# Ledger of designs, part 28: peptides against a protein of PDB entry 2V3S

Target 1, 95 residues: chain A of PDB entry 2V3S
Amino acid sequence: PISLVLRLRNSKKELNDIRFEFTPGRDTAEGVSQELISAGLVDGRDLVIVAANLQKIVEEPQSNRSVTFKLASGVEGSDIPDDGKLIGFAQLSIS

## One batch from the design tools (peptide; made by RFdiffusion4, then SolubleMPNN)

Design b2_p14_2_s3 (from b2_p14_2, 6 letters changed)
Fold by OpenDDE base, seed 5:
Structure b2_p14_2_s3 (fold): chain B 95 residues (1-95), chain A 14 residues (1-14)
Amino acid sequence: as target 1 above (95 residues)
Amino acid sequence: SRAEELKAKGKELN
């Protein structure tokens, strides 16, 4: 399985790392993303973007070691989105 | 399930 880390800010705007495994052929990007949402770790509005980027990283984990992407939920927040600070952005990385 | 495990871990990190 592929060991991944999802880095994003929680409701208190604190950075958190969520570690999980992805098994190609068994798991799907959308399915795992839905599980992250069900666990309350990802906003439901971010299903599409999380799934798309999860798919990207798992299809070529050797070349795509890290992907940072803009959250739909972050656009509606009060803070200005910033990929460097992961404000309105999240990051998926190979562990 | 993964969701339940993730939820538990998420609470630990928050």
Scores: peptide ipSAE 0.112, ipTM 0.759, DockQ to the pose 0.613
Fold by OpenDDE base, seed 1:
Structure b2_p14_2_s3 (fold): chain B 95 residues (1-95), chain A 14 residues (1-14)
Amino acid sequence: as target 1 above (95 residues)
Amino acid sequence: SRAEELKAKGKELN
């Protein structure tokens, strides 16, 4: 399986690393993203963008070691989105 | 469940 880390800020704006595995052919990007939402780790509004980027990283994990992407849930937040600080952004990376 | 497992694997960063 592919070992991944999802780095993003929680509701208290604290950075968290969420570690999980992805098994190609058994797992789907959308399915795992839905599980992340069910666990309260990802906002439901971010299903599409998380799934898209998870698919991107697992299709070529050797080339896509890290992907940073804008969250839909961060657009309407009080803080200005910032990819460097992961404000309104999340990051998926290979462990 | 996998959801609970994912939640348990979460780690706060300083």
Scores: peptide ipSAE 0.120, ipTM 0.759, DockQ to the pose 0.316
Fold by OpenDDE base, seed 3:
Structure b2_p14_2_s3 (fold): chain B 95 residues (1-95), chain A 14 residues (1-14)
Amino acid sequence: as target 1 above (95 residues)
Amino acid sequence: SRAEELKAKGKELN
């Protein structure tokens, strides 16, 4: 399995790492993304973007060691989105 | 479930 880390800010705007495994052929990007949402770790509005980027990283984990992407849930927030600070952005990386 | 496992593996970086 592929060992991954999802880095994003929680409801208190604090950075957190969520570690999980992805098994090609058994897991799907959308399925795992839905589980992240069910766990309360990802906003439901971000299903599409999380799934797309999870698919990107697992299809070529040796080439795509890290991907940072804009969250739909962060667009209308009070804070100005910033990929460097992961404000309105999340990051997936190979552990 | 994986959802429960995911939640348990959360780590604060602050």
Scores: peptide ipSAE 0.122, ipTM 0.759, DockQ to the pose 0.338
Fold by OpenDDE base, seed 4:
Structure b2_p14_2_s3 (fold): chain B 95 residues (1-95), chain A 14 residues (1-14)
Amino acid sequence: as target 1 above (95 residues)
Amino acid sequence: SRAEELKAKGKELN
């Protein structure tokens, strides 16, 4: 399995690293993303973008060691999006 | 389920 870390800010704006595994052929990017949402760790509005980037990183884990992407849920937030600070952005990386 | 496991991890990190 592929060991991944999802880095994003919680409701208190604190950075958290969420570790999980992805098994190609058994898991799907959309399925795992839905589980992250069900666990309350990802906003439901971000299903599409999280799934797309999860698919990207698991396709070529050796080449795509890290991907940072803009969250749909962050656009209308009170804070200005910033990829460097992961405000309105999330990051997936290979553990 | 993985969702329950992830939820537990998330609560520990928050």
Scores: peptide ipSAE 0.110, ipTM 0.758, DockQ to the pose 0.560

Design b2_p14_2_s4 (from b2_p14_2, 6 letters changed)
Fold by OpenDDE base, seed 4:
Structure b2_p14_2_s4 (fold): chain B 95 residues (1-95), chain A 14 residues (1-14)
Amino acid sequence: as target 1 above (95 residues)
Amino acid sequence: SRAERLRKLGEELN
């Protein structure tokens, strides 16, 4: 299995590292993303972007060691999106 | 399961 870390801010604006495994052939990017949403760790509006980037990193984990992407949920937020501070952005990386 | 572990983590982080 591939060990991954999703770094993003919670509703309290605290940055957290969420560790999880992904098994190619058994798991799907959309399925795991849905688990993250069901757990309250990812906003439901971000299903598409999280799944797309999760797919990107697991298809070539040795080449795509880290990906940072803009969240749909961050666009309408009160804070101005900032990829450097991961405000309105999230990051997936290989553990 | 992963789903259950993540759920518990969600309760902790939120």
Scores: peptide ipSAE 0.835, ipTM 0.972, DockQ to the pose 0.906
Fold by OpenDDE base, seed 3:
Structure b2_p14_2_s4 (fold): chain B 95 residues (1-95), chain A 14 residues (1-14)
Amino acid sequence: as target 1 above (95 residues)
Amino acid sequence: SRAERLRKLGEELN
């Protein structure tokens, strides 16, 4: 399995590393993304973007060691999106 | 399961 870390801010604006495994052929990017959403770790509005980037990293984990992407849920938030601070952005990386 | 572990983590982080 591929060991991954999803780094993003919670509702308290605290940055957290969420560790999980992904097994190609068994798991799907959308399925795992749904688990993250169901857990309250990812906003439901971010299903598409999280799944897309998860798919990207797991298809070539040796090349795509880290991907940072804009969250749909962060676009209309009170804070200005900032990829460097992961405000309105999240990051997936290989553990 | 992964899903259950993540759920517990979500409860902790929120």
Scores: peptide ipSAE 0.835, ipTM 0.972, DockQ to the pose 0.912
Fold by OpenDDE base, seed 5:
Structure b2_p14_2_s4 (fold): chain B 95 residues (1-95), chain A 14 residues (1-14)
Amino acid sequence: as target 1 above (95 residues)
Amino acid sequence: SRAERLRKLGEELN
């Protein structure tokens, strides 16, 4: 399995690393993304972007060691989106 | 399961 880390801020704006595994051929990017949403770790509005980037990283984990992407939920926040600070952005990386 | 583990983590982080 592929060991991944999803780094994003919680509702208190605290940055957290969420570790999970992905098994190609058994898991789907959308399915795992839905688990993250159901767990309250990802906003439901971010299903599409999380799934797309999860798919990207798992299809070529050797080349895509890290991907940072803008959250749909972050656009409505009061803070200005910033990929460096992961404000309105999240990051997926290979563990 | 992964889903259950993530759920518990969500409870901790939120």
Scores: peptide ipSAE 0.835, ipTM 0.972, DockQ to the pose 0.929
Fold by OpenDDE base, seed 1:
Structure b2_p14_2_s4 (fold): chain B 95 residues (1-95), chain A 14 residues (1-14)
Amino acid sequence: as target 1 above (95 residues)
Amino acid sequence: SRAERLRKLGEELN
């Protein structure tokens, strides 16, 4: 399995590393993303973008060691999106 | 399971 880390701010704006595994052929990017949403770790509005980037990193984990992407949930937030501070952005990386 | 582990983590972080 591929060991991944999703770096994302919680509702208190605290940055956390969420570790999870992904097994190609058994798991799907959509399915794992839904688990993250069901757990309250990812906003439901971010299903598409999380799944897309999860798919990207797992298809070539050796080449795509890290991907940072803009969250749909962060666009209309009070804070201005900032990829450097991961405000309105999340990061997936190979553990 | 992964789902259950993540759920527990979600409860801790939020």
Scores: peptide ipSAE 0.834, ipTM 0.972, DockQ to the pose 0.935

Design b2_p14_3_s1 (from b2_p14_3 with M3R T10R)
Fold by OpenDDE base, seed 1:
Structure b2_p14_3_s1 (fold): chain B 95 residues (1-95), chain A 14 residues (1-14)
Amino acid sequence: as target 1 above (95 residues)
Amino acid sequence: SARRERLNFRVEPA
């Protein structure tokens, strides 16, 4: 399995690392993303973008060691998006 | 049908 870390801010705007394993052939990017949402770890509005980037990193984990992407939930938020501070952005990386 | 959750997520302060 692929050991992944999703770094993003929680509802208290605290930056957290969410660690999980992805097994190709068993897990799907969309399925895992849905579980993240169900667990309250990802905003439902971010299903598409999280799934897309999760797919990107797991299809070539040796090349795509880290991906940072803009969250849909962050666009209309009160805070100005900032990829450096991961405000309105999240980061997926290989552990 | 809805996918049953089976993944374990470990949350840690970054």
Scores: peptide ipSAE 0.657, ipTM 0.868, DockQ to the pose 0.585; fails the geometry check
Fold by OpenDDE base, seed 4:
Structure b2_p14_3_s1 (fold): chain B 95 residues (1-95), chain A 14 residues (1-14)
Amino acid sequence: as target 1 above (95 residues)
Amino acid sequence: SARRERLNFRVEPA
């Protein structure tokens, strides 16, 4: 399995690392993303972007060690998006 | 469709 870390801010704007394993052939990017949403860890509006970037990193984990992407849920928020501070952005990385 | 509650998520402060 591939050990992954999803770093993003929770509803209290606190930055957290969400660690999980992805097993190719058993898990799918969209399925894992849906579970993250069901667990209350990811906003439902971010299904597409999380799944897309999760797919990218698991396809080539040796080349894509880390990816940072803009969240749909962060666009209409009061805080100004900032990729460096992961405000309105999230980061996936290989553990 | 994708099955739920199959993965374990460990959440910790970054």
Scores: peptide ipSAE 0.656, ipTM 0.867, DockQ to the pose 0.627
Fold by OpenDDE base, seed 3:
Structure b2_p14_3_s1 (fold): chain B 95 residues (1-95), chain A 14 residues (1-14)
Amino acid sequence: as target 1 above (95 residues)
Amino acid sequence: SARRERLNFRVEPA
């Protein structure tokens, strides 16, 4: 399996790492993203962007070691999006 | 529809 880390801020604006394993052939990017949402770890509005970037990293994990992407849930937030601070952004990386 | 929750997520401060 591929060991992954999803780094993003929670509702208290605290930065957390969510560690999980992805098994090609068993798991799908959309399925895992749906589980993250069901667990309350990802906003439902971010299904598409999380799934797209998860697919990108798992299809070529040797070349795509990290991807940072803008969250749909962060666009209308009070804070200005910032990829360096992961405000309105999240990051997926290979552990 | 029913969805399977097969994955374990470990959450820790970054």
Scores: peptide ipSAE 0.656, ipTM 0.867, DockQ to the pose 0.588; fails the geometry check
Fold by OpenDDE base, seed 2:
Structure b2_p14_3_s1 (fold): chain B 95 residues (1-95), chain A 14 residues (1-14)
Amino acid sequence: as target 1 above (95 residues)
Amino acid sequence: SARRERLNFRVEPA
């Protein structure tokens, strides 16, 4: 399995690492993303972008060691998006 | 509906 980390700010704007394994052939990017949302770890509005980037990293984990992407939920938030501070952005990386 | 077959996420402060 592929060990992954999703770095994302919670509702209190605290940065957390969400660790999980991804098994190709068994897991799907969309399925895992849906579970993240169901667990309250990811905003439902971010299903598409999380799934897309999760797919990107698991299809070529050796070349895509880390991906940072803009969240749909952060666009109209109270804070100005900032990829360096992961405000309105999230990061997926290979553990 | 959402898939709920795994549910094994570990959350820790970054």
Scores: peptide ipSAE 0.654, ipTM 0.867, DockQ to the pose 0.602

Design b2_p14_3_s2 (from b2_p14_3 with M3R R4A T10R)
Fold by OpenDDE base, seed 5:
Structure b2_p14_3_s2 (fold): chain B 95 residues (1-95), chain A 14 residues (1-14)
Amino acid sequence: as target 1 above (95 residues)
Amino acid sequence: SARAERLNFRVEPA
């Protein structure tokens, strides 16, 4: 399996790492993303972007060691999006 | 869900 970390801020604006294992052939990017949402770890509005980037990293984990992407849920927030601070952004990386 | 339990998301402070 591929060991992944999804780093993003929670509702308290605290940065957390969400660790999980992705098994190609059994798991799908969209399926896992849906579970992240169902678990309350990802905003439902971010399904598309999370799934897209999860797919990107799992299809070539050796080439795509880390991907940072803009969250749809962060666009309407009061804070100015900042990929360096992961404000309105999240990051997926290989453990 | 069953999948969520299998995936076992672990949340840690970054």
Scores: peptide ipSAE 0.692, ipTM 0.890, DockQ to the pose 0.950
Fold by OpenDDE base, seed 4:
Structure b2_p14_3_s2 (fold): chain B 95 residues (1-95), chain A 14 residues (1-14)
Amino acid sequence: as target 1 above (95 residues)
Amino acid sequence: SARAERLNFRVEPA
């Protein structure tokens, strides 16, 4: 399996790492993203962007060691998006 | 769900 870390801020704006294993052929980017949302770890509005970037990192994990992407849930928030601070952005990386 | 239990998301302070 591929060991992954999803780094993003929770509802309290605290930065956390979510660790999980992705097994190609058994898991799908869409399915795992849906489970992240169901677990309350990812905003439902971010399904598409999380799934797209999860797919990107798992299809070539040796080349795509880290990806940072803008969250749909962060666009209309009170805080200005900032990829360096992961405000309105999340990061997926290979553990 | 069975999938969620299998995935076993672990949340840690960054």
Scores: peptide ipSAE 0.690, ipTM 0.888, DockQ to the pose 0.947
Fold by OpenDDE base, seed 3:
Structure b2_p14_3_s2 (fold): chain B 95 residues (1-95), chain A 14 residues (1-14)
Amino acid sequence: as target 1 above (95 residues)
Amino acid sequence: SARAERLNFRVEPA
């Protein structure tokens, strides 16, 4: 399995790491993203972007050690998106 | 779900 960390801010704007293991051939980027949403860890509006970037990192984990991406849920928020501070952005990385 | 249990999401302060 691939050990992953999803770093993003919660509803209180606190930065958290969400750790999980992805098993190629059994898990799909779409399926895992749906589970993250069902668990209340990811906003439902971010399904597409999370799934796309999860797919990117698991298809070549040795090359794609980290990916940072803009959240759809952050665009209309009061805070200006900032990839350095992970405001309106999230980051997936290999543990 | 069974998948969620297997994935075992762990939340930690960054």
Scores: peptide ipSAE 0.692, ipTM 0.890, DockQ to the pose 0.959
Fold by OpenDDE base, seed 2:
Structure b2_p14_3_s2 (fold): chain B 95 residues (1-95), chain A 14 residues (1-14)
Amino acid sequence: as target 1 above (95 residues)
Amino acid sequence: SARAERLNFRVEPA
């Protein structure tokens, strides 16, 4: 399996790492993203962008060691998005 | 869900 880390801020704006194992051929990017949402770890509005970037990293994990992407849930927030501070952004990386 | 349990999401402070 591929060991992944999803780094993003929780509802208290605290930065956390979410670690999980992705098994190609058994798991799908969208399926895992849906589970992240169901677990309350990802905002439902971010399904598309999380799934897209999860797919990107698992299809070529040797080349895509880390991807940072803008969250849909962060666009209308009070805080100005900042990819460096992961405000309105999340990061997926290979563990 | 069964998939979530299998994936075993582990949350840690960054």
Scores: peptide ipSAE 0.692, ipTM 0.890, DockQ to the pose 0.957

Design b2_p14_3_s3 (from b2_p14_3, 4 letters changed)
Fold by OpenDDE base, seed 4:
Formats: C-alpha cells, structure tokens, sequence
Structure b2_p14_3_s3 (fold): chain B 95 residues (1-95), chain A 14 residues (1-14)
C-alpha cells in the first residue's frame, strides 16, 4: 500500500495531517475521496479536485511526491486563498 | 463510481 498524508485546515482553520493508506487495485481515488468526505475530513464540494490530485499522486508516487491544489470550498470563503499557508488549498504527499 | 471500503484515517496536528 501507498502511505499518504493529506494536509489541510479543518472547520476551525487548524492545520492537520490526515494519514491513510491507498492500495492500488482495491482502492480508487474517487472512492477514497468519498470516504474522506463521509468522515467529515473533506468538504463535499472538494470531491472532484481531491480525487483528481489523489489519482495523480498514486499513479506515479515516485515522481509525484507532493501535490498542492486549490479547494473549491475555499473559493467562496472569507479568507483569501494562499497556497503557502494552505488557506483554500490542500496538500497530498507520500509519507 | 463505486465507493471504497471504509478506510482508517489518522488525524494529527500539523
């Protein structure tokens, strides 16, 4: 399995690392993203972007060690998006 | 698409 870390801010704007394993052939990027949403860890509006970037990192984990991407849920938020501070952005990385 | 089996997530302060 591939050990991953999803770094993003929770509803209290606190930055957290979410660790999980992805097993190719059993798990799918969209399925895992749906589970993250069901667990209350990812906003439902971010299904597409999380799944897309999760797919990107798991298809070539040796080349794509880290990806940072803009969240749909952050666009309409009160805070100005900032990839450096992960405001309105999230980061996936290989553990 | 089909949902994945329930996964275990570990949440830690960054």
Amino acid sequence: as target 1 above (95 residues)
Amino acid sequence: SERAERLNFEVEPA
Scores: peptide ipSAE 0.601, ipTM 0.837, DockQ to the pose 0.546
Fold by OpenDDE base, seed 2:
Structure b2_p14_3_s3 (fold): chain B 95 residues (1-95), chain A 14 residues (1-14)
Amino acid sequence: as target 1 above (95 residues)
Amino acid sequence: SERAERLNFEVEPA
C-alpha cells in the first residue's frame, strides 16, 4: 500500500496531518475522499478537488511526492487563502 | 462512485 499524509487545517484552524494507506486496485480516490468527509476530516465541498489530487499522487507516487491544492471550502471562508500557510489549501504527500 | 468504507485515518498535530 501507499502511505499518504493529508495536511490541512481543522475547524479550529489548527494544522493537522491525516495519515492513511491507499491500496491500488482496492481503493479509489473518490471512495477514500468520501470516507474522509464522512469522518469529518474534510469538508464535503472539497470532494472533487481532494479526489482529483489523491488520484494524481497515487497514479505516479514516485513523481508526485507532494501536491498542494486549493480547497473549495477555503474560498468561501473569512480567511484569505494562502498556499504557504495552508490556509484554504491542503497538501497530500507520500509518507 | 463507491465508498471505500474505511476507518483507518490517523490524525495528529502537524
Scores: peptide ipSAE 0.598, ipTM 0.838, DockQ to the pose 0.567
Fold by OpenDDE base, seed 5:
Structure b2_p14_3_s3 (fold): chain B 95 residues (1-95), chain A 14 residues (1-14)
Amino acid sequence: as target 1 above (95 residues)
Amino acid sequence: SERAERLNFEVEPA
């Protein structure tokens, strides 16, 4: 399996690492993303972007060691989005 | 797509 880390700020704006494994052929990017949402770890509005980037990293894990992407849920937030600080952004990386 | 039907996430402070 592919060991992944999703770095994302929680509702208190604290950065957390969410670790999980992805097994190609068994798991799907959208399915895992849906589970992240169901677990309350990802905002439901971010399904599309999380799934897209999860797909990207698992299809070429040797080339895509890390991907940072803008969250839909962060657009309407009070803080200015910042990919360096992961404000309104999340990061997926190979563990 | 259908759900993965698993909840095996480990959360820790970054």
Scores: peptide ipSAE 0.600, ipTM 0.838, DockQ to the pose 0.564
Fold by OpenDDE base, seed 3:
Structure b2_p14_3_s3 (fold): chain B 95 residues (1-95), chain A 14 residues (1-14)
Amino acid sequence: as target 1 above (95 residues)
Amino acid sequence: SERAERLNFEVEPA
């Protein structure tokens, strides 16, 4: 399996790392993203962008070591999006 | 697509 870390801020604006494994052939990017949402770890509005970037990293994990992407949920937030601070952005990386 | 069949996440402060 591929060991991954999803780094993003929670509702209290605290930065957290979410660690999980992805098994090609068994797991799907959208399926895992749906589980993240069901667990309350990802906003439902971010299904598409999380799934897209998860797919990107798992299809070539040796070359795509990290991806940072804008969250749909962050656009309408009170804070200005900032990829460096991961405000309105999340990061997926290979553990 | 269908949901994953497992919930296995570890959350840690970054």
Scores: peptide ipSAE 0.599, ipTM 0.836, DockQ to the pose 0.566

Design b2_p14_3_s4 (from b2_p14_3, 5 letters changed)
Fold by OpenDDE base, seed 2:
Structure b2_p14_3_s4 (fold): chain B 95 residues (1-95), chain A 14 residues (1-14)
Amino acid sequence: as target 1 above (95 residues)
Amino acid sequence: SERAERLNFEVKPA
C-alpha cells in the first residue's frame, strides 16, 4: 500500500496531518475521499478536488511526492486563502 | 462512484 499524509486545517484552524494507506486496485481516489468526508476530516464541498489530487499522487507516487491544492470550502471562508500557510489549501504527500 | 470500504485515519497535530 501507499502511505499518504493529508495536511489541512481542522474546524479550529489547527493544522493536522491525516495519515492513511491507499491500496491500488482495491481503493479508489473518490472512495477514499468520501471516507475522509464521512469521518468529518474533509468538507463535503471538497470531494472533487481532494479526489482529483489523490488520484494524481497515487497514479505516479514516485514523481508526485507532494501536491498542494485549493479547497472549495476555503474560498467560501472568511480567511484569505494562502497556499504557504495552507489556509484554504490542503497538501497530500507520500509518507 | 461507489464508496470505498472503511479505512483507518490517524490524525496528529502538524
Scores: peptide ipSAE 0.633, ipTM 0.854, DockQ to the pose 0.555
Fold by OpenDDE base, seed 3:
Structure b2_p14_3_s4 (fold): chain B 95 residues (1-95), chain A 14 residues (1-14)
Amino acid sequence: as target 1 above (95 residues)
Amino acid sequence: SERAERLNFEVKPA
């Protein structure tokens, strides 16, 4: 399996690392993203962008070591999006 | 697509 870390801020604006494994052939990017949402770890509005970037990293994990992407849920937030601070952005990386 | 069949996440402060 591929060991991954999703780094993003929670509702209290605290930065957290969410670690999980992805098994090609068994798991799908959208399926895992749906589980993240069901667990309350990802906003439902971010299904598409999380799934897209998860797919990107798992299709070539040796070359795509990290990907940072804008969250749909962050656009309408009170804070200005900032990829360096991961405000309105999340990061997926290979553990 | 269909949901994953597992929930296995570890959350830690970054």
Scores: peptide ipSAE 0.630, ipTM 0.853, DockQ to the pose 0.567
Fold by OpenDDE base, seed 5:
Structure b2_p14_3_s4 (fold): chain B 95 residues (1-95), chain A 14 residues (1-14)
Amino acid sequence: as target 1 above (95 residues)
Amino acid sequence: SERAERLNFEVKPA
């Protein structure tokens, strides 16, 4: 399996690392993303972007060691989005 | 797509 980390700020704006494994052929990017949402770890508005970037990293894990992407849920927030600080952004990386 | 059958996430402060 592919060991992944999703770095994302929680509702208190604290950065957390969410670790999980992805097994190609068994798991799907959208399915895992839906589970992240169901677990309350990802905002439902971010399904599309999380799934897209999860797909990207698992299809070429040797080339895509890390991907940072803008969250739909962060656009309407009070804080200015910042990919360096992961404000309104999340990061997926190979563990 | 359908949901994954598992919920196995480990959450730690970054």
Scores: peptide ipSAE 0.629, ipTM 0.852, DockQ to the pose 0.566
Fold by OpenDDE base, seed 4:
Structure b2_p14_3_s4 (fold): chain B 95 residues (1-95), chain A 14 residues (1-14)
Amino acid sequence: as target 1 above (95 residues)
Amino acid sequence: SERAERLNFEVKPA
């Protein structure tokens, strides 16, 4: 399995690391993203972007060690998006 | 797409 870390801010704007394993052939990027949403860890509006970037990192984990991407849920939020501070952005990385 | 089996997530402050 591939050990991953999803770093993003929760509803309290606190930055957290979410660790999980992805097993190729059993798990799918969209399925895992759906589970993250069901667990209340990812906003439902971010299904597409999380799944797309999860797919990117798991298809070539040796080359794509880290990806940072803009969240749909952050676009119309009160805070100005900032990739450096992970405001309106999230980061996936290989553990 | 088909939903994945329930996964375990470990959450820690960054």
Scores: peptide ipSAE 0.633, ipTM 0.854, DockQ to the pose 0.546

Design b2_p14_4_s1 (from b2_p14_4, 6 letters changed)
Fold by OpenDDE base, seed 4:
Structure b2_p14_4_s1 (fold): chain B 95 residues (1-95), chain A 14 residues (1-14)
Amino acid sequence: as target 1 above (95 residues)
Amino acid sequence: GEIIYNRETGEITY
């Protein structure tokens, strides 16, 4: 399996590294994203963007070692989105 | 911090 890290700020604005595995041919990007949401680790509004970027990284993990993307859940927040600080953004990377 | 999500068991380690 592929070992992944999703770097994401929680509701307290604390940055966390969420580690999980993905097995190509068995798992789907959407399915795993739904699991992360069900586990309370990802906001449900971010299903589409997380799944899209998870698919991107697992299809070519050697080329796509890290991807940073804008969260839908961060757009309506009080904080101004900032990709460098991962405010309103998340980062997915190969462990 | 670091969080480990075990997808096989559903266990979350904080």
Scores: peptide ipSAE 0.841, ipTM 0.971, DockQ to the pose 0.934
Fold by OpenDDE base, seed 2:
Structure b2_p14_4_s1 (fold): chain B 95 residues (1-95), chain A 14 residues (1-14)
Amino acid sequence: as target 1 above (95 residues)
Amino acid sequence: GEIIYNRETGEITY
């Protein structure tokens, strides 16, 4: 399996690295993303963007070692989105 | 922090 890290801020704005595995041919990006949402680790509004970027990283893990993307859940927040600080952004990377 | 999500069991380690 591919070992992944999803880095994003929780509701208290604390940065967390969420580690999980993905098995090509068995798992789907959307399915795993839904699991993360069901587990309370990802906001439900971010299903599409998380799944899209998870798909991107697992289809070419050697080329796409890290991807950073804007969260739908962060757009309407009071804080200005910032990809460098991962405010309103998340990052997926190969562990 | 570090969070481990075990997809097989559903266990979350904080």
Scores: peptide ipSAE 0.841, ipTM 0.971, DockQ to the pose 0.940
Fold by OpenDDE base, seed 1:
Structure b2_p14_4_s1 (fold): chain B 95 residues (1-95), chain A 14 residues (1-14)
Amino acid sequence: as target 1 above (95 residues)
Amino acid sequence: GEIIYNRETGEITY
């Protein structure tokens, strides 16, 4: 399996590295993203963007070592989105 | 912090 890290700020704006695995051919980006949401680790509004970027990283894990993307849940927040600070953004990377 | 999500069991460790 592929060991992944989803770097994402929690409700207290604390940056956390969420570690999980993905097995190509068994798992789907959509399915795993739904699991992360069900586990309370990802906002449900971010299903599409997380799934899209998860798909991107797992299809070419050696080339796509890290992807940073804008969260739908971050758009309506009080904080101005900032990819450098991962405010309104998340990052997926190969562990 | 570090969070580990075990997809097999559903367990989350903080």
Scores: peptide ipSAE 0.841, ipTM 0.971, DockQ to the pose 0.944
Fold by OpenDDE base, seed 3:
Structure b2_p14_4_s1 (fold): chain B 95 residues (1-95), chain A 14 residues (1-14)
Amino acid sequence: as target 1 above (95 residues)
Amino acid sequence: GEIIYNRETGEITY
């Protein structure tokens, strides 16, 4: 399996690294994203963007070592989105 | 912090 890290801030603005595995041929990007949402680790509004970027990283893990993307859940927040600080953004990477 | 999500068991380690 592919070992992944999803880095994003919680409600207290604390940065967390969420570690999980993905098995090509068995798992789907959408399915795993739904699991993360069901587990309370990802906001449901972010299903589409998380799934899209998870698909990108697992299709070519040797080339796509890290992807940073804008969260739908962060757009309406009080803080200005910032990819460098991962405010309103999350990052997926190969562990 | 580090969070481990075990997809096989559903266990979450904080």
Scores: peptide ipSAE 0.841, ipTM 0.971, DockQ to the pose 0.924

